# Ledger of designs, part 176: peptides against a protein of PDB entry 3ZOQ

Target 1, 223 residues: chain A of PDB entry 3ZOQ
Amino acid sequence: QLLQDSWWNQLKEEFEKPYYQELREMLKREYAEQTIYPDSRDIFNALHYTSYDDVKVVILGQDPYHGPGQAQGLSFSVKPGVKQPPSLKNIFLELQQDIGCSIPNHGSLVSWAKQGVLLLNTVLTVRRGQANSHKGKGWERLTDRIIDVLSERERPVIFILWGRHAQMKKERIDTSKHFIIESTHPSPFSARNGFFGSRPFSRANAYLEKMGEAPIDWCIKDL

## One batch from the design tools (peptide; made by RFdiffusion4, then SolubleMPNN)

Design b2_p27_2_s2 (from b2_p27_2, 12 letters changed)
Fold by OpenDDE base, seed 4:
Structure b2_p27_2_s2 (fold): chain B 223 residues (1-223), chain A 27 residues (1-27)
Amino acid sequence: as target 1 above (223 residues)
Amino acid sequence: SAEWEAEMAKYEENLAKGVFDPNYNTQ
């Protein structure tokens, strides 16, 4: 529960609630008895890399990758040296088509996070080989609160909502104040039905520029 | 492995649908 002050101020009340205490106890048991991803120190990486005040863009994911060495506490992102998952490959393809970025030789999106892109999963842990195994255990309530406090923030945020799961959170976002970019999911099963050609990166930067903020450098350098 | 590729394919299918099927690997 070690967070930056800006996030702590927004979320401290949640950590005191019974649901989170129960979640914490569950996680202690899970990490002790099972292989859980990401590493326990990486669970809150999205909040560590991107402070509450520095959030410019939010990209919502479902839950962490469930294979060895993949998850690093950021939605869609994988650790360097890990094969890029299909959805991530398509994200980079759209990035190339949208704004001309080269495909990086790794799948780490840390550079986005450091620039104010909150790469938030709705569920922040998973058992090895068991997709969404920690669904309904309390994470959703916390991450809903994260969305809520961002929605309540005076400074506008851009929410990129790929696919139905992420789009279900739209009802929690004050669209009179914040911007929404929606398309189908980057998954190979849906990308050609709207994700490709949606140009979320240039559109996000266009909003940032209208707000008088620096755009995101979406291009990722090779390691 | 082929097994892992199949697992990932099912995972990606669920992502596309925006729903979780606990039996997705048995479809």
Scores: peptide ipSAE 0.552, ipTM 0.850, DockQ to the pose 0.153
Fold by OpenDDE base, seed 5:
Structure b2_p27_2_s2 (fold): chain B 223 residues (1-223), chain A 27 residues (1-27)
Amino acid sequence: as target 1 above (223 residues)
Amino acid sequence: SAEWEAEMAKYEENLAKGVFDPNYNTQ
């Protein structure tokens, strides 16, 4: 897939490396032989919607939803018409409590992405019905590089790290320059242990305003 | 379906823990 110039400048060297070539060949076989999510043209949607220079906030996910029609290449996001997964429902509940947004009638977070919220999974593909089936195949090296080049960026970034998996990436982030918002994962199994009441949306906007940037309009309109 | 709900529950549990379960496979 083609990337925006700003991302290409940051990542072009990765695409020439053997690990990525092997990943690409693996993906070609996977998409040909099995049902893989998201659609191959949607794999890099997070980078398509949010350029390197336009990133204001990063929200890290693990890997795409593995059910039919769910994944759209953005962490936590589902295509319109798809039932909201439990974690996403809790994200919207916290959004409502934090800044008063209504619960949207869909689960698409594209509006966030278009405003500079990089909705990045650490692994960008998955086999149908097999969660994390593409772990350790090369995606993590690429997405680690994405985190690294953002950490190296002069203009500060806000990283929202929900749960242990995302928080493991904290060591790659220059916390003297960038802002970190951490809590438990929005999953029903952990949300009541710290995610609810963490107010990541208002806190992110407070940082954005402090650094002289426009805040994110986190409220999502119904379709 | 009940099967899908159980699968999603396992998925959400793993997300909460931040741990990969290599045995997690519904297909």
Scores: peptide ipSAE 0.538, ipTM 0.845, DockQ to the pose 0.167
Fold by OpenDDE base, seed 3:
Structure b2_p27_2_s2 (fold): chain B 223 residues (1-223), chain A 27 residues (1-27)
Amino acid sequence: as target 1 above (223 residues)
Amino acid sequence: SAEWEAEMAKYEENLAKGVFDPNYNTQ
């Protein structure tokens, strides 16, 4: 599976490497023999919605939701009509307290992606009902390269790193050029330890304004 | 539904800790 956007120039060398070819062959078997999420056409939605040059903000996730109809190729996001997962509910609670947005009647973050928020998971596929089942199969190497080429970009990026998994990627980010917003994970098991009150949305927009860029409209309209 | 809620709770706990439980998958 290949890309046909501005990311091609940044990632084309990765697609020719043995690890990616092995990953691709693995995925062909997985999608043929098991139920895999997201739909194969949606695997690279984060890159489809947000070009390399249009990235303003990055929000890192672990891997796709593993329930029916949930994953849409964007970190933390769920398809319209799907019940909002606990972490996503807390994200919207913080959004409301931070900048006053209403809680949307759906969980799709596509509107963020279209504005330059790269909603990237470190692993881009999962077996139904088996969280992190595609860990260590090659996705991490590709997504590390995505972080690397963004770090190398001259125009600054804002990285929002919720929880330890995302924060482990901080070593790959040139903090002399790029901004990092860190807190505990929005999960109910950690949100009270720092995520609530961290105000990542207003802080991100403050950085964008300092850079002379348009802020993100984080408020999500009902469908 | 109860099984799904328990599964999601375990998933969210792992996210909070930033670790992977090798025994998470029980189906």
Scores: peptide ipSAE 0.547, ipTM 0.847, DockQ to the pose 0.152
Fold by OpenDDE base, seed 2:
Structure b2_p27_2_s2 (fold): chain B 223 residues (1-223), chain A 27 residues (1-27)
Amino acid sequence: as target 1 above (223 residues)
Amino acid sequence: SAEWEAEMAKYEENLAKGVFDPNYNTQ
Protein backbone atom coordinates (compact mmCIF):
# COMPACT_ATOMS: atom_id res chain seq x y z
CA GLN B 1 0.00 0.00 0.00
CA LEU B 2 1.15 3.50 -0.78
CA LEU B 3 -0.32 4.85 2.44
CA GLN B 4 -0.23 3.04 5.76
CA ASP B 5 -2.83 5.10 7.57
CA SER B 6 -6.48 6.05 7.45
CA TRP B 7 -5.85 7.84 4.16
CA TRP B 8 -5.70 4.54 2.32
CA ASN B 9 -9.36 3.84 2.97
CA GLN B 10 -10.24 7.28 1.66
CA LEU B 11 -7.97 7.37 -1.37
CA LYS B 12 -7.40 3.77 -2.48
CA GLU B 13 -9.93 4.12 -5.28
CA GLU B 14 -8.09 7.14 -6.63
CA PHE B 15 -4.83 5.27 -6.91
CA GLU B 16 -6.52 2.70 -9.11
CA LYS B 17 -7.93 5.27 -11.53
CA PRO B 18 -6.34 5.89 -14.91
CA TYR B 19 -5.50 9.51 -14.17
CA TYR B 20 -3.35 8.51 -11.23
CA GLN B 21 -1.67 5.73 -13.13
CA GLU B 22 -0.81 8.23 -15.81
CA LEU B 23 0.46 10.63 -13.19
CA ARG B 24 2.57 7.88 -11.68
CA GLU B 25 4.09 7.01 -15.02
CA MET B 26 4.77 10.67 -15.70
CA LEU B 27 6.49 11.01 -12.36
CA LYS B 28 8.65 7.97 -13.02
CA ARG B 29 9.89 9.62 -16.18
CA GLU B 30 10.33 13.00 -14.55
CA TYR B 31 12.33 11.69 -11.62
CA ALA B 32 14.47 9.64 -13.97
CA GLU B 33 15.16 12.39 -16.47
CA GLN B 34 15.15 15.57 -14.40
CA THR B 35 15.67 16.89 -10.90
CA ILE B 36 12.27 16.79 -9.24
CA TYR B 37 11.30 18.06 -5.81
CA PRO B 38 10.65 16.95 -3.23
CA ASP B 39 12.52 13.68 -2.94
CA SER B 40 10.22 10.94 -4.15
CA ARG B 41 10.09 9.52 -0.64
CA ASP B 42 8.76 12.83 0.64
CA ILE B 43 5.94 13.42 -1.85
CA PHE B 44 3.25 12.27 0.55
CA ASN B 45 4.80 13.59 3.76
CA ALA B 46 1.69 15.63 4.49
CA LEU B 47 -0.38 12.46 4.54
CA HIS B 48 2.31 10.53 6.40
CA TYR B 49 2.52 13.03 9.23
CA THR B 50 -1.21 13.73 9.42
CA SER B 51 -3.63 10.83 9.04
CA TYR B 52 -7.12 11.32 7.71
CA ASP B 53 -8.64 10.91 11.14
CA ASP B 54 -6.10 13.17 12.80
CA VAL B 55 -6.59 16.16 10.52
CA LYS B 56 -7.65 19.20 12.51
CA VAL B 57 -6.50 21.99 10.23
CA VAL B 58 -5.70 22.15 6.54
CA ILE B 59 -3.33 24.74 5.12
CA LEU B 60 -3.35 24.70 1.34
CA GLY B 61 -0.36 25.60 -0.76
CA GLN B 62 0.17 25.68 -4.49
CA ASP B 63 3.14 23.43 -5.25
CA PRO B 64 6.52 22.56 -3.73
CA TYR B 65 9.43 24.94 -3.60
CA HIS B 66 11.54 24.44 -6.70
CA GLY B 67 14.97 25.25 -5.32
CA PRO B 68 17.62 22.80 -4.15
CA GLY B 69 16.97 21.27 -0.76
CA GLN B 70 13.88 23.35 -0.02
CA ALA B 71 10.78 21.19 -0.38
CA GLN B 72 10.01 18.47 2.12
CA GLY B 73 6.51 17.48 1.07
CA LEU B 74 4.70 19.99 3.28
CA SER B 75 3.12 23.23 2.11
CA PHE B 76 5.15 26.35 2.98
CA SER B 77 7.67 24.25 4.90
CA VAL B 78 11.38 24.04 4.18
CA LYS B 79 13.97 21.61 5.42
CA PRO B 80 16.08 22.67 8.38
CA GLY B 81 19.10 24.67 7.34
CA VAL B 82 17.26 26.19 4.40
CA LYS B 83 16.70 29.93 4.29
CA GLN B 84 13.09 30.76 5.04
CA PRO B 85 11.26 31.87 1.90
CA PRO B 86 9.57 35.29 2.08
CA SER B 87 6.05 33.90 2.47
CA LEU B 88 7.18 31.66 5.29
CA LYS B 89 8.89 34.56 7.01
CA ASN B 90 5.62 36.45 6.88
CA ILE B 91 3.76 33.44 8.24
CA PHE B 92 6.07 33.50 11.24
CA LEU B 93 5.66 37.25 11.62
CA GLU B 94 1.90 36.82 11.74
CA LEU B 95 2.34 33.91 14.13
CA GLN B 96 4.37 36.12 16.42
CA GLN B 97 1.90 38.97 16.26
CA ASP B 98 -1.11 36.66 16.58
CA ILE B 99 -0.13 34.47 19.50
CA GLY B 100 3.32 35.62 20.58
CA CYS B 101 5.47 32.82 19.20
CA SER B 102 9.14 33.47 18.63
CA ILE B 103 10.49 33.36 15.11
CA PRO B 104 12.14 29.96 14.73
CA ASN B 105 15.68 29.62 13.41
CA HIS B 106 14.45 27.19 10.74
CA GLY B 107 11.49 26.77 8.43
CA SER B 108 10.30 23.25 9.15
CA LEU B 109 6.60 22.97 9.91
CA VAL B 110 6.78 19.27 10.75
CA SER B 111 5.69 20.01 14.30
CA TRP B 112 2.42 21.40 12.94
CA ALA B 113 1.91 18.36 10.75
CA LYS B 114 2.42 16.02 13.67
CA GLN B 115 -0.32 17.82 15.56
CA GLY B 116 -2.94 17.46 12.85
CA VAL B 117 -2.19 20.35 10.52
CA LEU B 118 -2.39 18.94 7.02
CA LEU B 119 0.12 20.98 5.05
CA LEU B 120 -1.21 20.13 1.63
CA ASN B 121 -0.07 21.49 -1.70
CA THR B 122 -2.52 21.13 -4.56
CA VAL B 123 0.36 19.92 -6.71
CA LEU B 124 2.84 17.67 -4.96
CA THR B 125 5.89 17.74 -7.23
CA VAL B 126 7.87 20.26 -9.25
CA ARG B 127 10.84 20.41 -11.57
CA ARG B 128 13.94 22.17 -10.30
CA GLY B 129 13.79 25.83 -11.19
CA GLN B 130 10.40 25.51 -12.87
CA ALA B 131 7.63 26.63 -10.56
CA ASN B 132 4.31 24.86 -11.07
CA SER B 133 5.80 22.72 -13.84
CA HIS B 134 3.65 19.76 -12.81
CA LYS B 135 0.39 21.70 -12.88
CA GLY B 136 -2.41 19.88 -14.66
CA LYS B 137 -0.75 16.48 -14.55
CA GLY B 138 -3.18 14.80 -12.19
CA TRP B 139 -2.18 15.95 -8.72
CA GLU B 140 -5.05 18.42 -8.57
CA ARG B 141 -7.57 15.62 -9.00
CA LEU B 142 -6.07 13.66 -6.14
CA THR B 143 -5.74 16.66 -3.86
CA ASP B 144 -9.28 17.73 -4.71
CA ARG B 145 -10.35 14.28 -3.58
CA ILE B 146 -8.42 14.80 -0.36
CA ILE B 147 -10.38 17.98 0.22
CA ASP B 148 -13.61 16.20 -0.70
CA VAL B 149 -13.17 13.31 1.71
CA LEU B 150 -12.28 15.74 4.47
CA SER B 151 -15.34 17.80 3.62
CA GLU B 152 -17.45 14.66 3.80
CA ARG B 153 -16.03 13.77 7.21
CA GLU B 154 -18.44 14.25 10.06
CA ARG B 155 -15.81 15.59 12.43
CA PRO B 156 -15.20 19.22 11.48
CA VAL B 157 -12.05 20.50 9.83
CA ILE B 158 -10.61 24.00 9.72
CA PHE B 159 -9.43 25.09 6.29
CA ILE B 160 -6.95 27.94 6.16
CA LEU B 161 -7.05 29.37 2.66
CA TRP B 162 -4.44 31.99 1.88
CA GLY B 163 -4.81 33.69 -1.47
CA ARG B 164 -7.00 33.14 -4.50
CA HIS B 165 -5.57 29.77 -5.52
CA ALA B 166 -6.46 28.14 -2.23
CA GLN B 167 -9.75 30.01 -1.97
CA MET B 168 -10.89 28.46 -5.23
CA LYS B 169 -11.32 25.26 -3.23
CA LYS B 170 -14.04 26.75 -1.03
CA GLU B 171 -16.75 25.38 -3.30
CA ARG B 172 -15.63 21.87 -2.37
CA ILE B 173 -15.96 22.47 1.36
CA ASP B 174 -19.21 21.93 3.25
CA THR B 175 -19.27 25.10 5.29
CA SER B 176 -22.22 23.81 7.29
CA LYS B 177 -19.79 21.45 9.01
CA HIS B 178 -16.35 22.92 8.44
CA PHE B 179 -14.71 26.23 9.13
CA ILE B 180 -12.94 28.49 6.68
CA ILE B 181 -10.24 30.98 7.58
CA GLU B 182 -9.24 33.02 4.58
CA SER B 183 -7.09 36.02 3.81
CA THR B 184 -4.68 37.30 1.22
CA HIS B 185 -1.56 35.26 0.63
CA PRO B 186 1.40 35.65 3.02
CA SER B 187 3.57 36.65 0.07
CA PRO B 188 5.27 40.03 0.46
CA PHE B 189 3.25 41.14 -2.54
CA SER B 190 -0.06 40.60 -0.77
CA ALA B 191 0.49 40.14 2.96
CA ARG B 192 -0.23 43.75 3.85
CA ASN B 193 -3.53 43.56 2.00
CA GLY B 194 -5.11 41.27 4.56
CA PHE B 195 -2.83 38.45 5.69
CA PHE B 196 -1.14 40.45 8.40
CA GLY B 197 -3.61 40.87 11.21
CA SER B 198 -5.81 38.00 10.00
CA ARG B 199 -4.77 35.98 13.07
CA PRO B 200 -5.35 32.56 11.52
CA PHE B 201 -3.59 30.68 14.30
CA SER B 202 -5.61 31.97 17.22
CA ARG B 203 -8.79 31.73 15.17
CA ALA B 204 -8.04 28.12 14.30
CA ASN B 205 -7.42 27.29 17.93
CA ALA B 206 -10.63 29.03 18.93
CA TYR B 207 -12.56 26.77 16.58
CA LEU B 208 -10.74 23.70 17.86
CA GLU B 209 -11.56 24.57 21.43
CA LYS B 210 -15.18 25.17 20.49
CA MET B 211 -15.26 21.68 19.01
CA GLY B 212 -13.76 20.24 22.16
CA GLU B 213 -10.44 19.44 20.55
CA ALA B 214 -6.96 20.23 21.72
CA PRO B 215 -5.56 23.39 20.18
CA ILE B 216 -2.49 23.38 18.01
CA ASP B 217 0.79 24.40 19.55
CA TRP B 218 1.79 26.66 16.71
CA CYS B 219 5.02 27.79 18.31
CA ILE B 220 8.04 26.16 16.73
CA LYS B 221 11.14 25.43 18.75
CA ASP B 222 14.59 26.20 17.47
CA LEU B 223 16.71 23.32 16.27
CA SER A 1 22.45 34.84 -6.51
CA ALA A 2 20.69 37.85 -7.91
CA GLU A 3 19.21 35.67 -10.61
CA TRP A 4 17.77 33.28 -8.07
CA GLU A 5 16.40 36.14 -6.02
CA ALA A 6 14.67 37.52 -9.07
CA GLU A 7 13.17 34.13 -9.83
CA MET A 8 11.92 33.78 -6.29
CA ALA A 9 10.47 37.26 -6.42
CA LYS A 10 8.43 36.34 -9.48
CA TYR A 11 7.35 33.17 -7.75
CA GLU A 12 6.18 35.13 -4.73
CA GLU A 13 4.41 37.61 -6.96
CA ASN A 14 2.48 34.83 -8.64
CA LEU A 15 1.55 33.40 -5.26
CA ALA A 16 0.18 36.78 -4.28
CA LYS A 17 -1.90 37.00 -7.44
CA GLY A 18 -3.21 33.49 -6.97
CA VAL A 19 -2.34 32.67 -10.54
CA PHE A 20 0.64 31.20 -12.26
CA ASP A 21 2.30 32.22 -15.48
CA PRO A 22 4.52 29.41 -16.70
CA ASN A 23 6.70 32.04 -18.34
CA TYR A 24 6.96 34.32 -15.34
CA ASN A 25 10.72 34.03 -15.22
CA THR A 26 11.07 35.23 -18.79
CA GLN A 27 8.70 38.20 -18.66
Scores: peptide ipSAE 0.547, ipTM 0.846, DockQ to the pose 0.155

Design b2_p27_2_s3 (from b2_p27_2, 14 letters changed)
Fold by OpenDDE base, seed 3:
Structure b2_p27_2_s3 (fold): chain B 223 residues (1-223), chain A 27 residues (1-27)
Amino acid sequence: as target 1 above (223 residues)
Amino acid sequence: SEEWEAELERYEEALAKGEFDPSFNLQ
């Protein structure tokens, strides 16, 4: 599926700005000269799977996985056949404890994205083996704008903010309209300090139901 | 918009070629 007109209307002004043009030129060079993840066709998968109007929930990540074949343009998600990273394993453990879902045999969160869960990293590309290598290159300004236009939307959004990096975006969110679910990060380093037992999935669905919207089917089927 | 349609066309062309075209926009 191609992106629906709704994101273009919200973001078109950003594409004309110098920072974005510089970012695009940088990316052109990076993809030509180095191994960059995700695949260039997958950079905007979060927006491809979830239109602006269809966003119900936002889950913020930092930057893509930097190993071969892992990143698929969705925060925390990995392509089928890829070993689940520790943070993702913990996400599924919390999912199981929260609402009883089985642990899937893969790590793809595409089914969430298709239901209106925007799986957005704040930085959308990374060099192979070099975490945060594209930090501060312009992505954050674009993704801040994505958060801003969602915050400005009349129809409420649920923001799930795991860890400090994601929580720093709270200042951009109109909490008079939108709901925020905060906890520590699902990383093994921090998960026991608040992520486990935070029940973000049931809480998100409770908000959706309160708004008269269909809940997310968070349970992921095996492939 | 006409601008959107033009960008969509460029995006579709890039997808069809299987190449990265940084000149296209999101939608």
Scores: peptide ipSAE 0.018, ipTM 0.561, DockQ to the pose 0.018; fails the geometry check
Fold by OpenDDE base, seed 2:
Structure b2_p27_2_s3 (fold): chain B 223 residues (1-223), chain A 27 residues (1-27)
Amino acid sequence: as target 1 above (223 residues)
Amino acid sequence: SEEWEAELERYEEALAKGEFDPSFNLQ
């Protein structure tokens, strides 16, 4: 086994609860009857790439991209070869301005995930072409628990909360132990109102260094 | 880079093979 399963110990009780069983049954029907993203194998990629113990940073998204081939189970990330969505383009522009990284020729954030950046959507599935179609179906309860168990962890976490939806989760985070980086969302509709110039990447690394942890290499290599 | 692409493919393959707790999937 290449990856740790420390999430199981934290989340096993959730998977046994009725809400999750109902969610699972709903998803089985949805995947059978409709085009759902991401691929069913990719739903938990954020947890696969980043174990509970290895989480250094959390970046919260809302729900997966709903276009063909886009979503890969990581917030804001798109599969290689997929055109970078506007929000992701703005993320890379801020990354370049913040710490001097070049704009990558792809949109995969897997390199961040592998370094301990939990790229978590609050809702983990979506119908093709129907944003938020799986909102309120049970995912939020699971992902809230993910936030909770991270908040309860003794080793500090950095939460990057872009926009109001993510910032609503701040109430679940013990700010006596954990660090919060907040700004407007990277969306073209909001990026100029505070996201640009917010320097989340250097700020996250500054907190990591303060905690005696290795910083994230945020720069993404071309494929 | 080709090396980074190869690493990405290896990780995606490992995930596809279920080298994680089997409970962390839809089935």
Scores: peptide ipSAE 0.020, ipTM 0.472, DockQ to the pose 0.023; fails the geometry check
Fold by OpenDDE base, seed 1:
Structure b2_p27_2_s3 (fold): chain B 223 residues (1-223), chain A 27 residues (1-27)
Amino acid sequence: as target 1 above (223 residues)
Amino acid sequence: SEEWEAELERYEEALAKGEFDPSFNLQ
């Protein structure tokens, strides 16, 4: 699926660079020889659902879920019918405690994406059963550029940075004009150390309101 | 290989038209 014009204008130069060409060749081999997630058509879903100009909030993930049918090209999100992963369950628990949303019966965050929440993984593909298997293959350079062009945007963005990996991207963000919400990761291994009670959803909406923008409807309806 | 060649041709055509699809089929 074609990138929206706004993203194409920001990223077109990256796709012509050697690193991305090498990444594409690697991915061609990987998809041919291995089971790779997400589906190749879903790799750029974050950019498809949320245009460059429409980005209000960014939520950074690491890499896609590596189980069958899980990844849908959006950070933390799983396809409908897929059991909610532990981190996503904790996200919904915090959402409930923060702003009173019901826990949805599915794990799709597409409704957030459509409202301007860029659900970006730093690495956009993964081998089945092998977390971070495509780390260091070129995706990070592209996704760093995505962060950079958003940081350069005049209209402020809210970056939600859960955990150390996402927080390492803070150095690329102009914090003089963009808002950062940081906490520990929603993972069961870290959520009780700061993620729970961090109230990222209400805080994000508070910033949006201060900017004169419509808040995100974070509550996800059952399917 | 023929399928990949056809996909690359479509990719090049899309580039020429400014209709770049970086998520074109990789399988």
Scores: peptide ipSAE 0.014, ipTM 0.484, DockQ to the pose 0.017; fails the geometry check
Fold by OpenDDE base, seed 4:
Structure b2_p27_2_s3 (fold): chain B 223 residues (1-223), chain A 27 residues (1-27)
Amino acid sequence: as target 1 above (223 residues)
Amino acid sequence: SEEWEAELERYEEALAKGEFDPSFNLQ
């Protein structure tokens, strides 16, 4: 799938740079020689579902799920029919406690993406069973540029930064213009240390309302 | 844009060859 025009205008220069060409060649080899996730057609789903202009909220992840059928090109999201990973379960628990949403019978966050929640991983591919296997291969430079162009956007964005990895991107965000919601990661190892009770969903909507924008319907319907 | 059209052409060529192109998801 081709990127939306609004993203192309922001990112086209990156695709011509040597680092991205090297990344492309690497990915070509990886997909040919190994099982890589997500499906190559799903790599940029975050940008496909949410245009540059439609971004209201950004939720940063690290890299895709590395198990079969899980990753769908959206941070924390899993395809319908896939068991919800522990972090995602905790996200839904916080969602329930924050704004009263029922826990959905699936793990797809596509409904958020369609409303302007950019579900961006900093690394967009992974080898099967090998977390962070594509770290440091060029994705971070592209996704840093995505953060940069959003930071440069006049219309404010809300960045939800769970855990240290995401929070390290704060230095790239103009906090005089954009809003930051920070907490510990939803992982079972960290969720009780600040993620639970952080109420990121209601806080995000409060910022949106302050900006005169429609809030996100965070509640996910069953399939 | 001309650049977009050129990228689309490259994408279509890659698809026709059955090759992986990360730009597939980049319009």
Scores: peptide ipSAE 0.030, ipTM 0.528, DockQ to the pose 0.018; fails the geometry check

Design b2_p27_2_s4 (from b2_p27_2, 12 letters changed)
Fold by OpenDDE base, seed 5:
Structure b2_p27_2_s4 (fold): chain B 223 residues (1-223), chain A 27 residues (1-27)
Amino acid sequence: as target 1 above (223 residues)
Amino acid sequence: SAELEAELERAEANLAKGVFDPDYNYQ
């Protein structure tokens, strides 16, 4: 994987730190001995598709999907041909109600990433069938740094924080410079308690326009 | 950068059991 140079400038010091080296050694062992998702080539896809300077919106997830062929290194996103997970279905339902987009016939959010939507999980790998199996292994420290360097950026960022896990990161965000959109999680267990009707997509675009930036085309074309 | 590419190639090669394609994400 080739990270954007702008991310390297922000994160290069992290990669030299002991915690990351330990994480890397753990990952080497895990990928050798277990089935780990996403593919090792896709771990940093969120940073690959969206440079540090091009980030307009951040959508935080927890960890990758742990089923075969699902995870593609982007939060909430699944590879084409993969059945849309329940949370993603609800995201598309809200997208439809918010700004009138049709429900796409796939679950890939790559088009968002290419427009400056950083689809960041706080943990970037997972063992097959074992949600949060790589929690507390070092990824959170790296992804916290990602949030920190974005918070330190002068050009404003919009953070979309669905659910309590993502919202805990609010303490790291300079709200004097950056915008936060919060609601309950799109999960079926919580979506009806605030996610539906939260209109995060139109609200994000309204902020972008106010800042003189191009809005995101949130509508996803069928494949 | 060349430095970034070299570092990531090394990391990915280790993780991917020696398989690394720098253009993979663009295919």
Scores: peptide ipSAE 0.141, ipTM 0.623, DockQ to the pose 0.020
Fold by OpenDDE base, seed 1:
Structure b2_p27_2_s4 (fold): chain B 223 residues (1-223), chain A 27 residues (1-27)
Amino acid sequence: as target 1 above (223 residues)
Amino acid sequence: SAELEAELERAEANLAKGVFDPDYNYQ
């Protein structure tokens, strides 16, 4: 069974634009000359798992994890068997305190994605060991368009914006119809300054219920 | 580069078709 995806209708024009073609050529060189994450097949996983029409919640990340085997094309998510990064650990701690979920024995957020949580990084690729190495290469324009078309959607979306980088995207979101949940970043450097206790998961579900939508089952089962 | 191009093309084609292969291991 194939999952339907409506993103093409929203994004097809972007893929034809020069900036994306240049990005594509850059990526071809990068993947050929260096180790790039995620795997090329996983670059668009956020869009594959969560169609345009199925998006209920958006969680914005910056760029993929840059360590071996970590990135799987979903913001904050890591492949099973990979040690949970500090920010992700804090996300799960907040999840536990917010709604009582157990800390999973893995870091895959695929279950969220399948329920309509778009786990979008603003930059979708990275060089091994070099955070933000693909910043300013074209991804931001595509991902801005993703935010824009969601903002234009009549059916409301909940945007979870952790930290300043994600919050900078708020200007692109029509707050008259979409909901914003903001806090400091889950990073150890900022989590105690507002992320912990922000209860983004219960708040998101409260909005979903208010809209007559099914809430997200945020609890992640062990593998 | 040829491999990446093929993968990007495949990903784009999947988007164009509005389909996602659930049998692929993305984890």
Scores: peptide ipSAE 0.127, ipTM 0.698, DockQ to the pose 0.021
Fold by OpenDDE base, seed 2:
Structure b2_p27_2_s4 (fold): chain B 223 residues (1-223), chain A 27 residues (1-27)
Amino acid sequence: as target 1 above (223 residues)
Amino acid sequence: SAELEAELERAEANLAKGVFDPDYNYQ
């Protein structure tokens, strides 16, 4: 499938930098010696589904799910047929309460990505069973650059920042032209402390409407 | 290692071209 994509123009300089080359070498070793998620072909899925120019909303995650068959290169999203993780279940509960969507029978957020929701993890790979195992290896520099180039974009973006980790990226966002929606994380450990009732989906759409853009259809159809 | 190198190269090339890999279902 041919897509119009502007990410390369924004990121090509990063790919040429030593840190990224070192990251590549690290990944080569990791994928050879360990079980790494997601599949190597899925690492950049967030950028494939949502071009630089088409980004309307950013939802930041930390790193991919580290269980078998879960991660598909999109934050919080799981492949069809995979049991919904607890945080994702809570996302769908809030979605239902916020705007009345039914809870889908799967956990794929690809439909959001295709509408301009950049589902970006700050770290794009993980070892099986070892959360944050690829933290500090170079991904954060690339994904910080992704945030930076979006922040520098003239056309406004909505950043949904769930939890402290994502909220730490706020300093990189020009709040004079971009919008931020913050709450506690959808994790069962934090969701009741502010995520539930935060209504990020309706709030995001309200901003989109103010900008004269089409709202996101957040409702996900069953497969 | 060589296989992953090829996949990373392909992923970067796909960003450059703005295309999905036709031989792989990303959904």
Scores: peptide ipSAE 0.292, ipTM 0.738, DockQ to the pose 0.021
Fold by OpenDDE base, seed 3:
Structure b2_p27_2_s4 (fold): chain B 223 residues (1-223), chain A 27 residues (1-27)
Amino acid sequence: as target 1 above (223 residues)
Amino acid sequence: SAELEAELERAEANLAKGVFDPDYNYQ
């Protein structure tokens, strides 16, 4: 599929700023000296799959999975053939309970991304086996700008904010225009405290319908 | 380093052109 992207008009100024250039230089060193995830071609997959204009829903993650072959540049998503991480399993359990979808035999959320679900991590790279290793290196400033330009958009966006880290971004979102769905994180440590039963998928579609937009087909087909 | 620079440049160029790369399997 040929998808148009309008992110450049929103982000071009960021790419020229010193912080981003410093981030690029850091990444060059990291990818040269260590194993970094995701693959360098996949870093901006969230923006590649979902243009600025096509964003309907945003799901915020923290940073990529740090195991081999897992991260594909989309929050919570894993490449086909990769064992579903615990949080993703819980996402699919809630999906099943919320709207009746079957649990897929893989963990790729690309079908959501193609429908306008921006699967954005706040940090877009990680060292193998070292969660949060690229925290505070510049990604957060870029991804904050992504949230800001979406907040400034006239056409409403639905933000799904699972857990405290994602919910900290609420202050950047104009709630007079945009909708927020909040719950605890899908992690096994927190899912039973509010994520399960939160029904984020049906609620998101309900907002889309109120806006006169096509709902998301959240059900994922087996490979 | 040079390879990553090229990939970042390509990604940014794709964003600039508003084009999804159909030749790359992103799955």
Scores: peptide ipSAE 0.313, ipTM 0.742, DockQ to the pose 0.021

